Peptides against a protein of PDB entry 6A30. Designs and how they scored, part 66

Target 1, 150 residues: chain A of PDB entry 6A30
Amino acid sequence: AQDADNVLQPIMDLLDSNLTLFAKICEKTVLKRVLKELWKLVMNTMERTIVLPPLTDQTMIGTLLRKHGKGLEKGRVKLPSHSDGTQMIFNAAKELGQLSKLKDHMVREEAKSLTPKQCAVVELALDTIKQYFHAGGVGLKKTFLEKSPD

## One batch from the design tools (peptide; made by RFdiffusion4, then SolubleMPNN)

Design b2_p18_7_s1 (from b2_p18_7, 9 letters changed)
Fold by OpenDDE base, seed 5:
Structure b2_p18_7_s1 (fold): chain B 150 residues (1-150), chain A 18 residues (1-18)
Amino acid sequence: as target 1 above (150 residues)
Amino acid sequence: MTPMQQRIEELTKKLKEA
């Protein structure tokens, strides 16, 4: 449990900041699309972390997510005036386009053998992330989350 | 409630308010 929380902390920090911003500026259909792209990004980042570096480097998951999310300026959420909101949505749409392109370049790497402990941590982390993206039923549908490769 | 559960609840609240 504690190991899973440590692995998830940098991911959740990034997601909380970005989702808070998008929830304020996006209508429901755009927000749902953003959630889907973020879900794919998170899953791919987790896969790469499992395949390439040891799970012990908590900084790498955060760094990988931050590297791909670099376009999401930690902009101080000023309450968007209508004009500011439109520009923010435009910027968000541009970033989503970049995330979509990233998906096309995402090669599934062969998973390395994990210890039983590492597998348990990953499974718990995945379950927690699924719950996070489901957000009590207001986020992504469970059916969509279950179709994602584990 | 774990810190992670609290984050899920807070996100749920934010998304419901949107």
Scores: peptide ipSAE 0.274, ipTM 0.813, DockQ to the pose 0.607
Fold by OpenDDE base, seed 3:
Structure b2_p18_7_s1 (fold): chain B 150 residues (1-150), chain A 18 residues (1-18)
Amino acid sequence: as target 1 above (150 residues)
Amino acid sequence: MTPMQQRIEELTKKLKEA
């Protein structure tokens, strides 16, 4: 449990900040699209973190996420005009797209078989993230989250 | 309630209020 929380904490910090922002600036339809893309990103990131040695990639992901998250200063979110909100979403999508390109630089180390302990941590982490993205029914549908490739 | 469950509840509340 504590190990799963430690692994999830950096991801959850990023997601909390981004989801709070997107909930304020996005209409419901746009928010759902953003949530789906974030879900894909998180799943891909977890897959890589599981396949790659756990400690170094969390730091790289955390550093990448911090580098991108530093632009979200607690500045008085002046409700950006509709144009400014669109540009922020576009910039966030562009940043997420750049994170997908990190796939090409992460050396496919051979998928080492996870230990039973590591598998249990991953399962707990996945369940927690599914609950997070479901957000008590306001977020993504359970059926969508369950069909995502584990 | 675990710290992570509390965080999910807080986020759920924020999303419902938006």
Scores: peptide ipSAE 0.255, ipTM 0.804, DockQ to the pose 0.647
Fold by OpenDDE base, seed 4:
Structure b2_p18_7_s1 (fold): chain B 150 residues (1-150), chain A 18 residues (1-18)
Amino acid sequence: as target 1 above (150 residues)
Amino acid sequence: MTPMQQRIEELTKKLKEA
């Protein structure tokens, strides 16, 4: 449990900041779309982190998310008027879309076999992220989250 | 409640208020 929390902390910090912003500026339908894109990004990032570097560097998930999220963090823009929110969403969606394409360009290094302990941590982390994105039923539907390749 | 569960609850609250 604690190991999963430690792994998730950088992701959650990024998600909390961005989702809080999106919740304020987005209509419900737009917010759901943003959540879907963020879900894909998180899942892709986790997959890469599991497949590419040994899970030993908690810093790598944070760094990957920060490196990819640096495009999103630069937008600590003052809550702009309602019109600027749509452009921010569009830009965020565009950035997320570009990040999904980066999956195809990352050289699949040999998937290092995770230890049973690491697998358990990843499973717990995935379940926690699913719960996070479900957000007590106001976020993504469980059926959508379960279709994501674990 | 774990710290992570608390964060989920806080997010849930924020999303319900939107």
Scores: peptide ipSAE 0.265, ipTM 0.808, DockQ to the pose 0.667
Fold by OpenDDE base, seed 1:
Structure b2_p18_7_s1 (fold): chain B 150 residues (1-150), chain A 18 residues (1-18)
Amino acid sequence: as target 1 above (150 residues)
Amino acid sequence: MTPMQQRIEELTKKLKEA
């Protein structure tokens, strides 16, 4: 449990900040669409992170998220006026797009087989993320989260 | 509750209030 929490902490920090902002700005239907795109991004990032570095490199996920997260902290959360909300969504989409590009530059290192312990940590991490995105029923549907390729 | 479970609950509350 603690190992999974440690792996998820940087991702959750990013998600909490962005989702809190989106929840305030977005209508419920738009928020659900944003959640779906974030889910895809997280799954793609995790898939690559699981395939590429042994779980020992907490530093790489943290460094990648920290390099991209430092760009968000300098934005004084001025509650944007209605016109600024669109720009914030655009900026957030641009940042998410940069995360997607980072995906393309991650060299496929040889898929090291995960140890059974690492697999158990990943499974627990995935379950926790599914619970996070479900958000007690106000987020994504369980059926959508379960159809995602494990 | 684990710290992560508490975080999920807090987020759930924020999303419900939105």
Scores: peptide ipSAE 0.273, ipTM 0.814, DockQ to the pose 0.667

Design b2_p18_7_s2 (from b2_p18_7, 7 letters changed)
Fold by OpenDDE base, seed 3:
Structure b2_p18_7_s2 (fold): chain B 150 residues (1-150), chain A 18 residues (1-18)
Amino acid sequence: as target 1 above (150 residues)
Amino acid sequence: MTASQQRIEKLTKELKAA
């Protein structure tokens, strides 16, 4: 449990800051959309970081934004601050580039495979992140979290 | 309570209040 908490701490620090802000400024439907996009981004970034450690933050984020960016266009709502939801997510994605540091906790740069211990930590970490995004039922639905983000 | 659990509870409260 402690190992999983240590692995998640940097990610949750970034998420806590951004989600706190979004909760204050976003309407409910916009907030839900933001949560979905952040979930996809987090999951894809984690997967890529584990599978492809050599990738840079910029490369990973750029690829993710290009792949999922079209989904954001459907829910474009200008916030009272004149900030576009797409721009907000883009900024959040840049900050979430720090997810690349997760590789230092989960994967030895030399190994393409995880040890049994690392697998157990990753499994617990993933479960914890799902609970985080579910947020006691006021966040994302369990059915959504159980599906592939792609 | 773990640190992660505390964060989950905090987020839950924040989203409920929004």
Scores: peptide ipSAE 0.569, ipTM 0.933, DockQ to the pose 0.697
Fold by OpenDDE base, seed 4:
Structure b2_p18_7_s2 (fold): chain B 150 residues (1-150), chain A 18 residues (1-18)
Amino acid sequence: as target 1 above (150 residues)
Amino acid sequence: MTASQQRIEKLTKELKAA
């Protein structure tokens, strides 16, 4: 469980910051769409991370996110006044776009077989991130989360 | 409660309040 938490921490740090912002600024329909796009992005990133880089004890996702997200403010975005909302969304979207760049770096690494322990960590991580996006039923539907992100 | 579960709970509350 702790290993799965460690694997997810960098992704969830990014998601927590952005989703907190979006939840405050976006209408429900827009927020749902944002969640869907984020889910696709995260799952595609995770799939590539599992298939391509050796899950070494170093949170490759964390290292890759740290390497590419050096500019990712790990901080809870304090929302300034209403006038800056559009710019904040734009900045958040730009930061989320860095996750797509992570995909390009992951494709170049040779696929290594996962140990049983690593497989268990990945499975738990996947289940946990699904629960995260489901958000107690107020997020994405389970049926959507069970579909492979195309 | 794991760190991830705490984050899930937090997000749930934030989305419910939105």
Scores: peptide ipSAE 0.581, ipTM 0.935, DockQ to the pose 0.743
Fold by OpenDDE base, seed 1:
Structure b2_p18_7_s2 (fold): chain B 150 residues (1-150), chain A 18 residues (1-18)
Amino acid sequence: as target 1 above (150 residues)
Amino acid sequence: MTASQQRIEKLTKELKAA
């Protein structure tokens, strides 16, 4: 459980910050769309992370997310006026999109087979992040989360 | 509760309040 928490911490830190902001500024319908896009991004990122680096290199994900996340901290969330909210979403999407570019730079390291322990951690992490996006039923539907993002 | 569970609960509360 602790290992799964450690794996998810950088992702959840990013998500918590963004979702807290979005929850404040977005209407419910927009928020759901944002959640869906974030879910796709997270799943794609996790899939690549699971396939590429051994879970022991949590340092790389943390470092990559931290390097890209440092750009988010300087934005003192002045509650932007309604016009600024759209721009913030756009900027956040752009920043998240840059995380997708990390996709292209993740060199296909040889798919090292995950150990049973690593598999268990990944499974728990996936279940936990699904619960996170479900958010007690006010987030994404379970049926959506259980479907392959493909 | 795990740290992740606490985060889930926090998010749940925040989204319910929106």
Scores: peptide ipSAE 0.580, ipTM 0.935, DockQ to the pose 0.697
Fold by OpenDDE base, seed 5:
Parts: sequence; C-alpha cells; structure tokens
Structure b2_p18_7_s2 (fold): chain B 150 residues (1-150), chain A 18 residues (1-18)
Amino acid sequence: as target 1 above (150 residues)
Amino acid sequence: MTASQQRIEKLTKELKAA
C-alpha cells in the first residue's frame, strides 16, 4: 500500500491542485468533462509508462496533449473565457504529461517484465486512482472508469 | 487510512461542495 501511495504521490499532487481549482471555478457539467479528459490523460500516461517503452517526454506529452486537447476544443465548454479555461486544462494536461518522474518510479526496468511485487503495486495504484476519480460517487461513474480510455 | 485514501476523501468533499 505504501509503495502504491509513493507511486501515485506525484500525479495526485498535480491532480489535487488542479481539481481543487477547477472545482471552484467550473460548473458541474464542465467539471465532469474536465474529469473525463484528465482521466483519459492519466490512464494513457500510465499505460504507456507501464506497457510501452518510454517515448521521450516531449513526444508523449505532445501526443497526449494533441489527442486530448483537441477534444476539449471541440466540446463547446462554455467556460466564461473559452480560451482561458481551455488553456488552463491544456496547461494542466501538459504538467501531467511532464510527470516523467512517474515513469521513473513505475517502470524502472523498461526492458524487463514487471516482478510480481511491481505488478501488485501497479494494480493497487490503478485501483486507487480509479477510486480517486470516482470520488465516492460524485466523480466519474464506475462504468466509465472500467472502459478503455481510448 | 492511507495517504491516497485521505486524498480521495478530500476530493470527494470538494466535489460535493461544488
């Protein structure tokens, strides 16, 4: 459990700061959309970090931001200033993508299969982050969290 | 309660208040 907490700490620090801000400034519909986009970003980042050899931080961040940032632009999220809200989400996504340190903590041995212990830590971390986004039922639905983020 | 669980609880409260 402690190992999973340690693995999640950097990402949760970033999520906590951003979600606290978004919760204050966004209405419920916008906030749900933000949560969904952040979830996709987090899951894609974790999946790539665990399963795929780490691409350069810039490539992963750029790809994730381009794929998910474009989705936010098409969603007419009537943020008071579309530009500012989208930019804030984009910046938050960029910061999340820059969590290259998450890579170093989760996938130390890029070339080797995860040890049973590492697998257990990753599994617990994934379950924990799902619970985080579910937020006692006021966040994302379990059915959404159980689906592939793609 | 783990640190992560505390964070989940905090987020839950914040989202409920929004």
Scores: peptide ipSAE 0.576, ipTM 0.935, DockQ to the pose 0.682

Design b2_p18_7_s3 (from b2_p18_7, 7 letters changed)
Fold by OpenDDE base, seed 5:
Structure b2_p18_7_s3 (fold): chain B 150 residues (1-150), chain A 18 residues (1-18)
Amino acid sequence: as target 1 above (150 residues)
Amino acid sequence: MSAMEKRIKELTEKLKEA
């Protein structure tokens, strides 16, 4: 449990900030699309974390998330006027689009064999993330989360 | 309830209110 929480903390910090913003600015169908893309990103990031050496994992998740999160300037969240909200959605969609392209360019390294302990941590982490994205039924459907190639 | 579960609950409520 604690190990899973430690692995998830950087991801959750990013997701908390972004999802709160997206929930405020997006209508329901757009929000669901954003959530699906974020889900894919999270799954890809976790896959890479499993493949990469343990010592670089936290820094690399942090770096990957920071490189992509740096475009979200901690700037003054002015309550977006409707026009500002649209621009923010456009910018967020553009960033997500760039993230999807990055996925295509990042060579899949061969997954290292995980120890049973590491497998248990990953499974718990995945379950926690699924619960997060499901968000008590207001987020993604369980069927979508379960059918994902995780 | 773990700290992470509490956080998920809080986020879920925020998403419901949005």
Scores: peptide ipSAE 0.118, ipTM 0.699, DockQ to the pose 0.718
Fold by OpenDDE base, seed 2:
Structure b2_p18_7_s3 (fold): chain B 150 residues (1-150), chain A 18 residues (1-18)
Amino acid sequence: as target 1 above (150 residues)
Amino acid sequence: MSAMEKRIKELTEKLKEA
C-alpha cells in the first residue's frame, strides 16, 4: 500500500491540479474527453516508469513532474474569461505534452520481468488510478477503464 | 482508508460539485 502511494503521489499531484482546473472551465462532455486523454497519458507513463526503469527512478519522475507543476502560481481562481480559459487549457496541454517528452528520454531498457512485489504494487496502483478516473461515476465509465489497452 | 483513498474521495466530491 505505502509503496503504491509513493508511486502515485507525483502523478496524483499533477492530476489534482489539472482536473480541478478542467472541472471548473470545461463542460461535462469536454471534461470526459480530457479525462480520456489524461487516462491514456497516465497509463503510458506508468508503463514506462514501472516496467522500463528500476523503481528507484520514480523519484526522478516525481522531481520532473514537480518542476513542471511549480509554474501554476496560486493565483486566485477568478472565473476565467473565455480567453483565459483557452489559454489555461493550452498551458495545461503544454504541461501534459512535456510529460510526453519525458517519455522519449526514458531509454527502452529490456523489459525486465517485474518481481511479485512490483507486480502487486502496479496492480494496486492501477486499481487506485481507475477509481480516481471513475470518480464515483462522474468521471470515466468502468467499461472504458477496464477495456483500455493501456 | 489510505491517504490516497481519502484524496480520491475529496477530488470526486469536487468533481461532483462542478
Scores: peptide ipSAE 0.124, ipTM 0.704, DockQ to the pose 0.675
Fold by OpenDDE base, seed 3:
Structure b2_p18_7_s3 (fold): chain B 150 residues (1-150), chain A 18 residues (1-18)
Amino acid sequence: as target 1 above (150 residues)
Amino acid sequence: MSAMEKRIKELTEKLKEA
């Protein structure tokens, strides 16, 4: 349990900071598309974080997240004007694109067989993330989360 | 309730209010 929480914490911090914003600025159809792309990104990131030695990837994800997280000052959430919302979506898409490029630089370490302990942590982490993305029915459909090849 | 479960619940509530 504690190991799964430690693996999920950086991802959850990213999601907490961005999903609330996306829910406010995106139309329902756009939000669903964004959530699908975030789901793929999270799955790919988890696969790497668990397969790669835990310490280096948490630091890299944390550093990437910290570089982008500094801009959300506690300022009065002025409802971004429609123009500000578009720019925020563009910035978020750019950030997601940068995380995708990080995929290409992370050495395809051969799929080392996960230890039974690592498998149990992954399963627990996956269940938690599925619940998060489902968000009590306002997020992604359970059928999509279960059938995703990621 | 795990700390993570509590966090998920809080986020779900925020998304429902949005």
Scores: peptide ipSAE 0.113, ipTM 0.694, DockQ to the pose 0.619
Fold by OpenDDE base, seed 1:
Structure b2_p18_7_s3 (fold): chain B 150 residues (1-150), chain A 18 residues (1-18)
Amino acid sequence: as target 1 above (150 residues)
Amino acid sequence: MSAMEKRIKELTEKLKEA
């Protein structure tokens, strides 16, 4: 449990900030579409992060998140005007796009077989993320989350 | 409850209120 929480914390911090923003500015249908794309991104990022040795990648993701997280000053969330919301979505999409590009540059290091402990941590992490994206029924459907190839 | 479970619950409630 604690190991899974430690692995998820950086991702959850990013998701919390972005989803809170999207929940405020997006209509429900748009929000669901955004959640689906974020789910795909998270699953793809996890798949790659799990294949990479746990120690080196936490620093890279942490460094990338730290580089991008420093710019979000705790500034007064002025509800951006409708025009500002579009730009924020575009910027968020651009940042997410950069995460996807980082994905392409992550060299397929040799598929080290996950240890049973690592598998258990990943399973717990996946369950936690599924619960997060389901959000008590407000988010994605359980059937969508379960059909995603584990 | 795990700290993460508590966080998920809090976020879920925020999303329901939005």
Scores: peptide ipSAE 0.125, ipTM 0.708, DockQ to the pose 0.691

Design b2_p18_7_s4 (from b2_p18_7, 7 letters changed)
Fold by OpenDDE base, seed 1:
Structure b2_p18_7_s4 (fold): chain B 150 residues (1-150), chain A 18 residues (1-18)
Amino acid sequence: as target 1 above (150 residues)
Amino acid sequence: MTASQKRIEELTKKLKEA
């Protein structure tokens, strides 16, 4: 449990800051859409961190985040554009792009197969992060989180 | 409660109040 907490704390620190900001600025439907995109980003990052050896270039995560950041521009969600809110979303997305540092926190060990202990920690971490995004029922639906590939 | 569980509760509270 403590090991899973240690792995999740940096993620939660980043997410808490951004989600607190989004909760203040966004309407509930927009917030849920943001949560879905953040969930996909977190799951993709975690999957790559677990499956891919640490040597895969920081450039790929940066490029994926840049590509997904550009994709968010084309989805003309008419957010009531207070000019400040859009800029804050872009800045938050840029900060979330630094989730590459998450790789350094989750994958301390070289290209070794996860030990049974490490697998248990990852499973607990994944369950905990699902609960985090569910947020007592005000966040994402359990069915959505459970359909996400582990 | 774990530290993570506490963070979940805090987030839940913040999102409910928003």
Scores: peptide ipSAE 0.354, ipTM 0.856, DockQ to the pose 0.699
Fold by OpenDDE base, seed 2:
Structure b2_p18_7_s4 (fold): chain B 150 residues (1-150), chain A 18 residues (1-18)
Amino acid sequence: as target 1 above (150 residues)
Amino acid sequence: MTASQKRIEELTKKLKEA
C-alpha cells in the first residue's frame, strides 16, 4: 500500500545513506553487526511509534529524521582515511543515537488500538523493512529477522 | 514495483558490490 511506502520512506532515506557509507568502509562481518544494531533500533523505534502516537505522527518522526539527516549533506565524500572512517562511524552512531532520543520524547499516551487498516499498514511496513534488512540475502538472515520481537 | 521495493533492490545491488 502507498501508506506503508510513505511510512518507510523517511526511515529508508536515513538507512540508505548510512548503509551505503558502512558498506564502503566496513568489512562484511562488521557491516552485519551494524545491520543487526540498526535492525534493533528500527524495530524498537517502530514499536514505540506504533504503540504511542497515532500513525499520522509517523510523518513527524520521518520529518524529525529528515531534519537530523540534512546535516550530513555538506561532507565531500573524500575516501575515508582510517581516522576519517572512525569519525564517520562516530557521526553515524551519533545520528542513530538521536533516533533513540526522539524515542524518549514520545509521550506514552494510552495504547490506542490500531484500526484494522492501520494494522494492515504496519504489517506491510514490517514485512517490507525485513526485506530491506535481508537485502536479497546479502544482509541479515531471515531467521534473525523473524526472531526479533515485533 | 513499489518505491520501497525499488530501494530494496538498489540497496541489494550496493551491498553485493561491496
Scores: peptide ipSAE 0.360, ipTM 0.857, DockQ to the pose 0.715
Fold by OpenDDE base, seed 3:
Structure b2_p18_7_s4 (fold): chain B 150 residues (1-150), chain A 18 residues (1-18)
Amino acid sequence: as target 1 above (150 residues)
Amino acid sequence: MTASQKRIEELTKKLKEA
């Protein structure tokens, strides 16, 4: 448990600041959309960090934004701020580039080379981050989180 | 209570109050 906490602290520090800001400035439906995109970004980042060889933060973020950014454009989400939802996600994703530090804390090796202990820590970390995004029911639905790829 | 659990509770509270 302590090892999983140590792994999650950096990501939670980053997410707490951003989510607090988004909760203040976004309408509820917009906030839910932002949370979904952040969830996808976090999960993909974790997957790539664990399974794939080292990628640069910028390259990873750029690839993820290109793949998922099109989904945000479909709903003309009027953000109260002059910034469109895409720009907000881009900024959040750029900040989440600091998740490269997650690599150093979670896994230094490919998933295939993980020890049983490391696997257990990763599983616990994933369960905890799902709870984080659910946020006692005010965040994302459990059904959505459970269907998301690890 | 773990540190992560505490952070989840704090976030939940903040989002409910917003």
Scores: peptide ipSAE 0.351, ipTM 0.853, DockQ to the pose 0.727
Fold by OpenDDE base, seed 5:
Structure b2_p18_7_s4 (fold): chain B 150 residues (1-150), chain A 18 residues (1-18)
Amino acid sequence: as target 1 above (150 residues)
Amino acid sequence: MTASQKRIEELTKKLKEA
């Protein structure tokens, strides 16, 4: 559990601020779309962490998320004006849409061999992040999360 | 409760209040 928490900490740090902002500025349908794209990004990042030789798993996850999420308003806490918020959503959606398209064209690589302990940590991390995106029922539906590639 | 679980609860609260 502690190892899974350590792995997820950078992801949650990145997502919490952005999701809080998006919750304030987006209507429900737009928010759901944003959550779906973020979910795809997170899953892709975790896949790469397993496939690629990382310096450290935690550092790699954080770096990859920061790299691909560079168009997100990281650490922003202020509520923008309606006009500014709309533009932010548009820009974020455009970037996330491009990342989604890239994922669809990516060839799946073979994951590196994991020890049983590492495998258990990954499984726990995946379960936890699914709960995070479900957000007590106000986020993504469980059926969507369960059908997504891990 | 793990740190991650606490964060999930906090996020859930924020999303419900938005």
Scores: peptide ipSAE 0.330, ipTM 0.842, DockQ to the pose 0.800

Design b2_p18_8_s1 (from b2_p18_8, 10 letters changed)
Fold by OpenDDE base, seed 3:
Structure b2_p18_8_s1 (fold): chain B 150 residues (1-150), chain A 18 residues (1-18)
Amino acid sequence: as target 1 above (150 residues)
Amino acid sequence: FSNVQARIAKLQKAYKEA
């Protein structure tokens, strides 16, 4: 549907740019770790955006970074750049504020239940995002993507 | 989506070349 395309294009553009950048600047093992954390962040942000419409992007990002950022630091992930892994995730999360557009299109009303149309759009969005993170097998494993990031 | 496969192919190339 044209509506789904309009909602997903900004997300796809964001993913294209950021995932390409991470591939260029990260060593393979570091990249995998970054992708896993980014996946969790994206999924949790989408979930919260849909379930908790009153939350601001900044509030959601801040909460998620505090929860997941510790996991990245524990692994002592050293990036080839002068930036630590936490800072990279922070920057990526900040850019994910564009997911608010998804919120605006999908959740116009504080309705606890999505309409069938909205559900279909969410499912399509999730499938598309999974494909980006999997990247034909060179990214994250399907088994990982099928599990809850919680 | 009309260009999803092309975009994924671009990402695949980026990951393989890294």
Scores: peptide ipSAE 0.349, ipTM 0.856, DockQ to the pose 0.606
Fold by OpenDDE base, seed 5:
Structure b2_p18_8_s1 (fold): chain B 150 residues (1-150), chain A 18 residues (1-18)
Amino acid sequence: as target 1 above (150 residues)
Amino acid sequence: FSNVQARIAKLQKAYKEA
């Protein structure tokens, strides 16, 4: 539990900020599209955490998410204007699109072997993140979240 | 996690208001 908490806190903070922001600035259809792309990004980041040697086990996922989500406004205090929101969506979509293209060109490496404890932490993290995107049924559908991000 | 449900509830509210 403690290890999972250490891994999840940075991710949850990032997701709270960005998902809340997107909910405020996007109409329903655009929001759904943005959420789907963000979900793919999160899944890809977690995959890399399993595949790549960790710099720091507990902060790597959060760091990677922050690195790849650097174009997303985090912790924005004020509600952007409609124009500002539109520009933010455009920038975020552009960044996410570039990341998707990069993924397509990446050679898939085999995941490193995880201990049972590490595996349990990853599973718990995945379940928690799915809850954020599902948001009690008002977000993405469970059927979508259970499919491959590819 | 102690605050996960509260955080989810906050997101639910945000999405409903969208």
Scores: peptide ipSAE 0.374, ipTM 0.864, DockQ to the pose 0.545
Fold by OpenDDE base, seed 4:
Structure b2_p18_8_s1 (fold): chain B 150 residues (1-150), chain A 18 residues (1-18)
Amino acid sequence: as target 1 above (150 residues)
Amino acid sequence: FSNVQARIAKLQKAYKEA
């Protein structure tokens, strides 16, 4: 349980901040599109991280998200004007995209199968993230979230 | 998980306002 929380908290903090920001600055149609792209990015990042070397006890995701999340905390971003919203989306996407570059630095250690505990943490993380994107039905549809990002 | 529900509720509010 505690290990799951340690992994989830940075992700949740990042999602809370970014999704709340996007909700404030984006029109409904734009928000939906942003959420879809962000979902794909998160899923791809998670998939890559799972495929990437065994989650060493230092949740590289957590550390990366915390490292990137700390960068977001410092920005008491005054609600930027509408023009800044697009740049923020790009920056958020870029920050999440940098998670993909972690793949280049993580040596192909043999895909050690996730321990059952690690699998459970990932599943819980995935479910939690789905709930964030669904947001009780006002966000993305469950049917979309249940689709494997191709 | 009470924290997650609270966070989701905040997001719900934010999305409804948008």
Scores: peptide ipSAE 0.385, ipTM 0.868, DockQ to the pose 0.577; fails the geometry check
Fold by OpenDDE base, seed 1:
Structure b2_p18_8_s1 (fold): chain B 150 residues (1-150), chain A 18 residues (1-18)
Amino acid sequence: as target 1 above (150 residues)
Amino acid sequence: FSNVQARIAKLQKAYKEA
């Protein structure tokens, strides 16, 4: 329990700050779109962090940001804020690079399968993050969150 | 995770006020 809490606290703090900010700045339809893109980014980052051996945190984040940054340019989500919605997502993605702390706690040994304890922490982390994005039904739908972002 | 529900409640409020 304490180990899972230590891993989740930084992620929760980051999500609290970013999701609250987006809620304040974005209209509801725009917010939902931003949440979907952020969810995909979080899931891709977590999958890569768990599955891939320690790529340098900077390279993984940089590759994720480049791949998703190009995809976001095509979706002209007119964010009403003076800051380009792409820049906001970019900044959020950059801060999500701190998910490396999750990596440091979960990936103790290079090339080894996750221990049962680590798997339990990952499952708990995923469930918690889903709850943040769902936000009691005012955020993303459960059916969307349960689908693989493949 | 005693603080998670409280944090989610704050997010719910923020989303409803948007």
Scores: peptide ipSAE 0.362, ipTM 0.860, DockQ to the pose 0.582

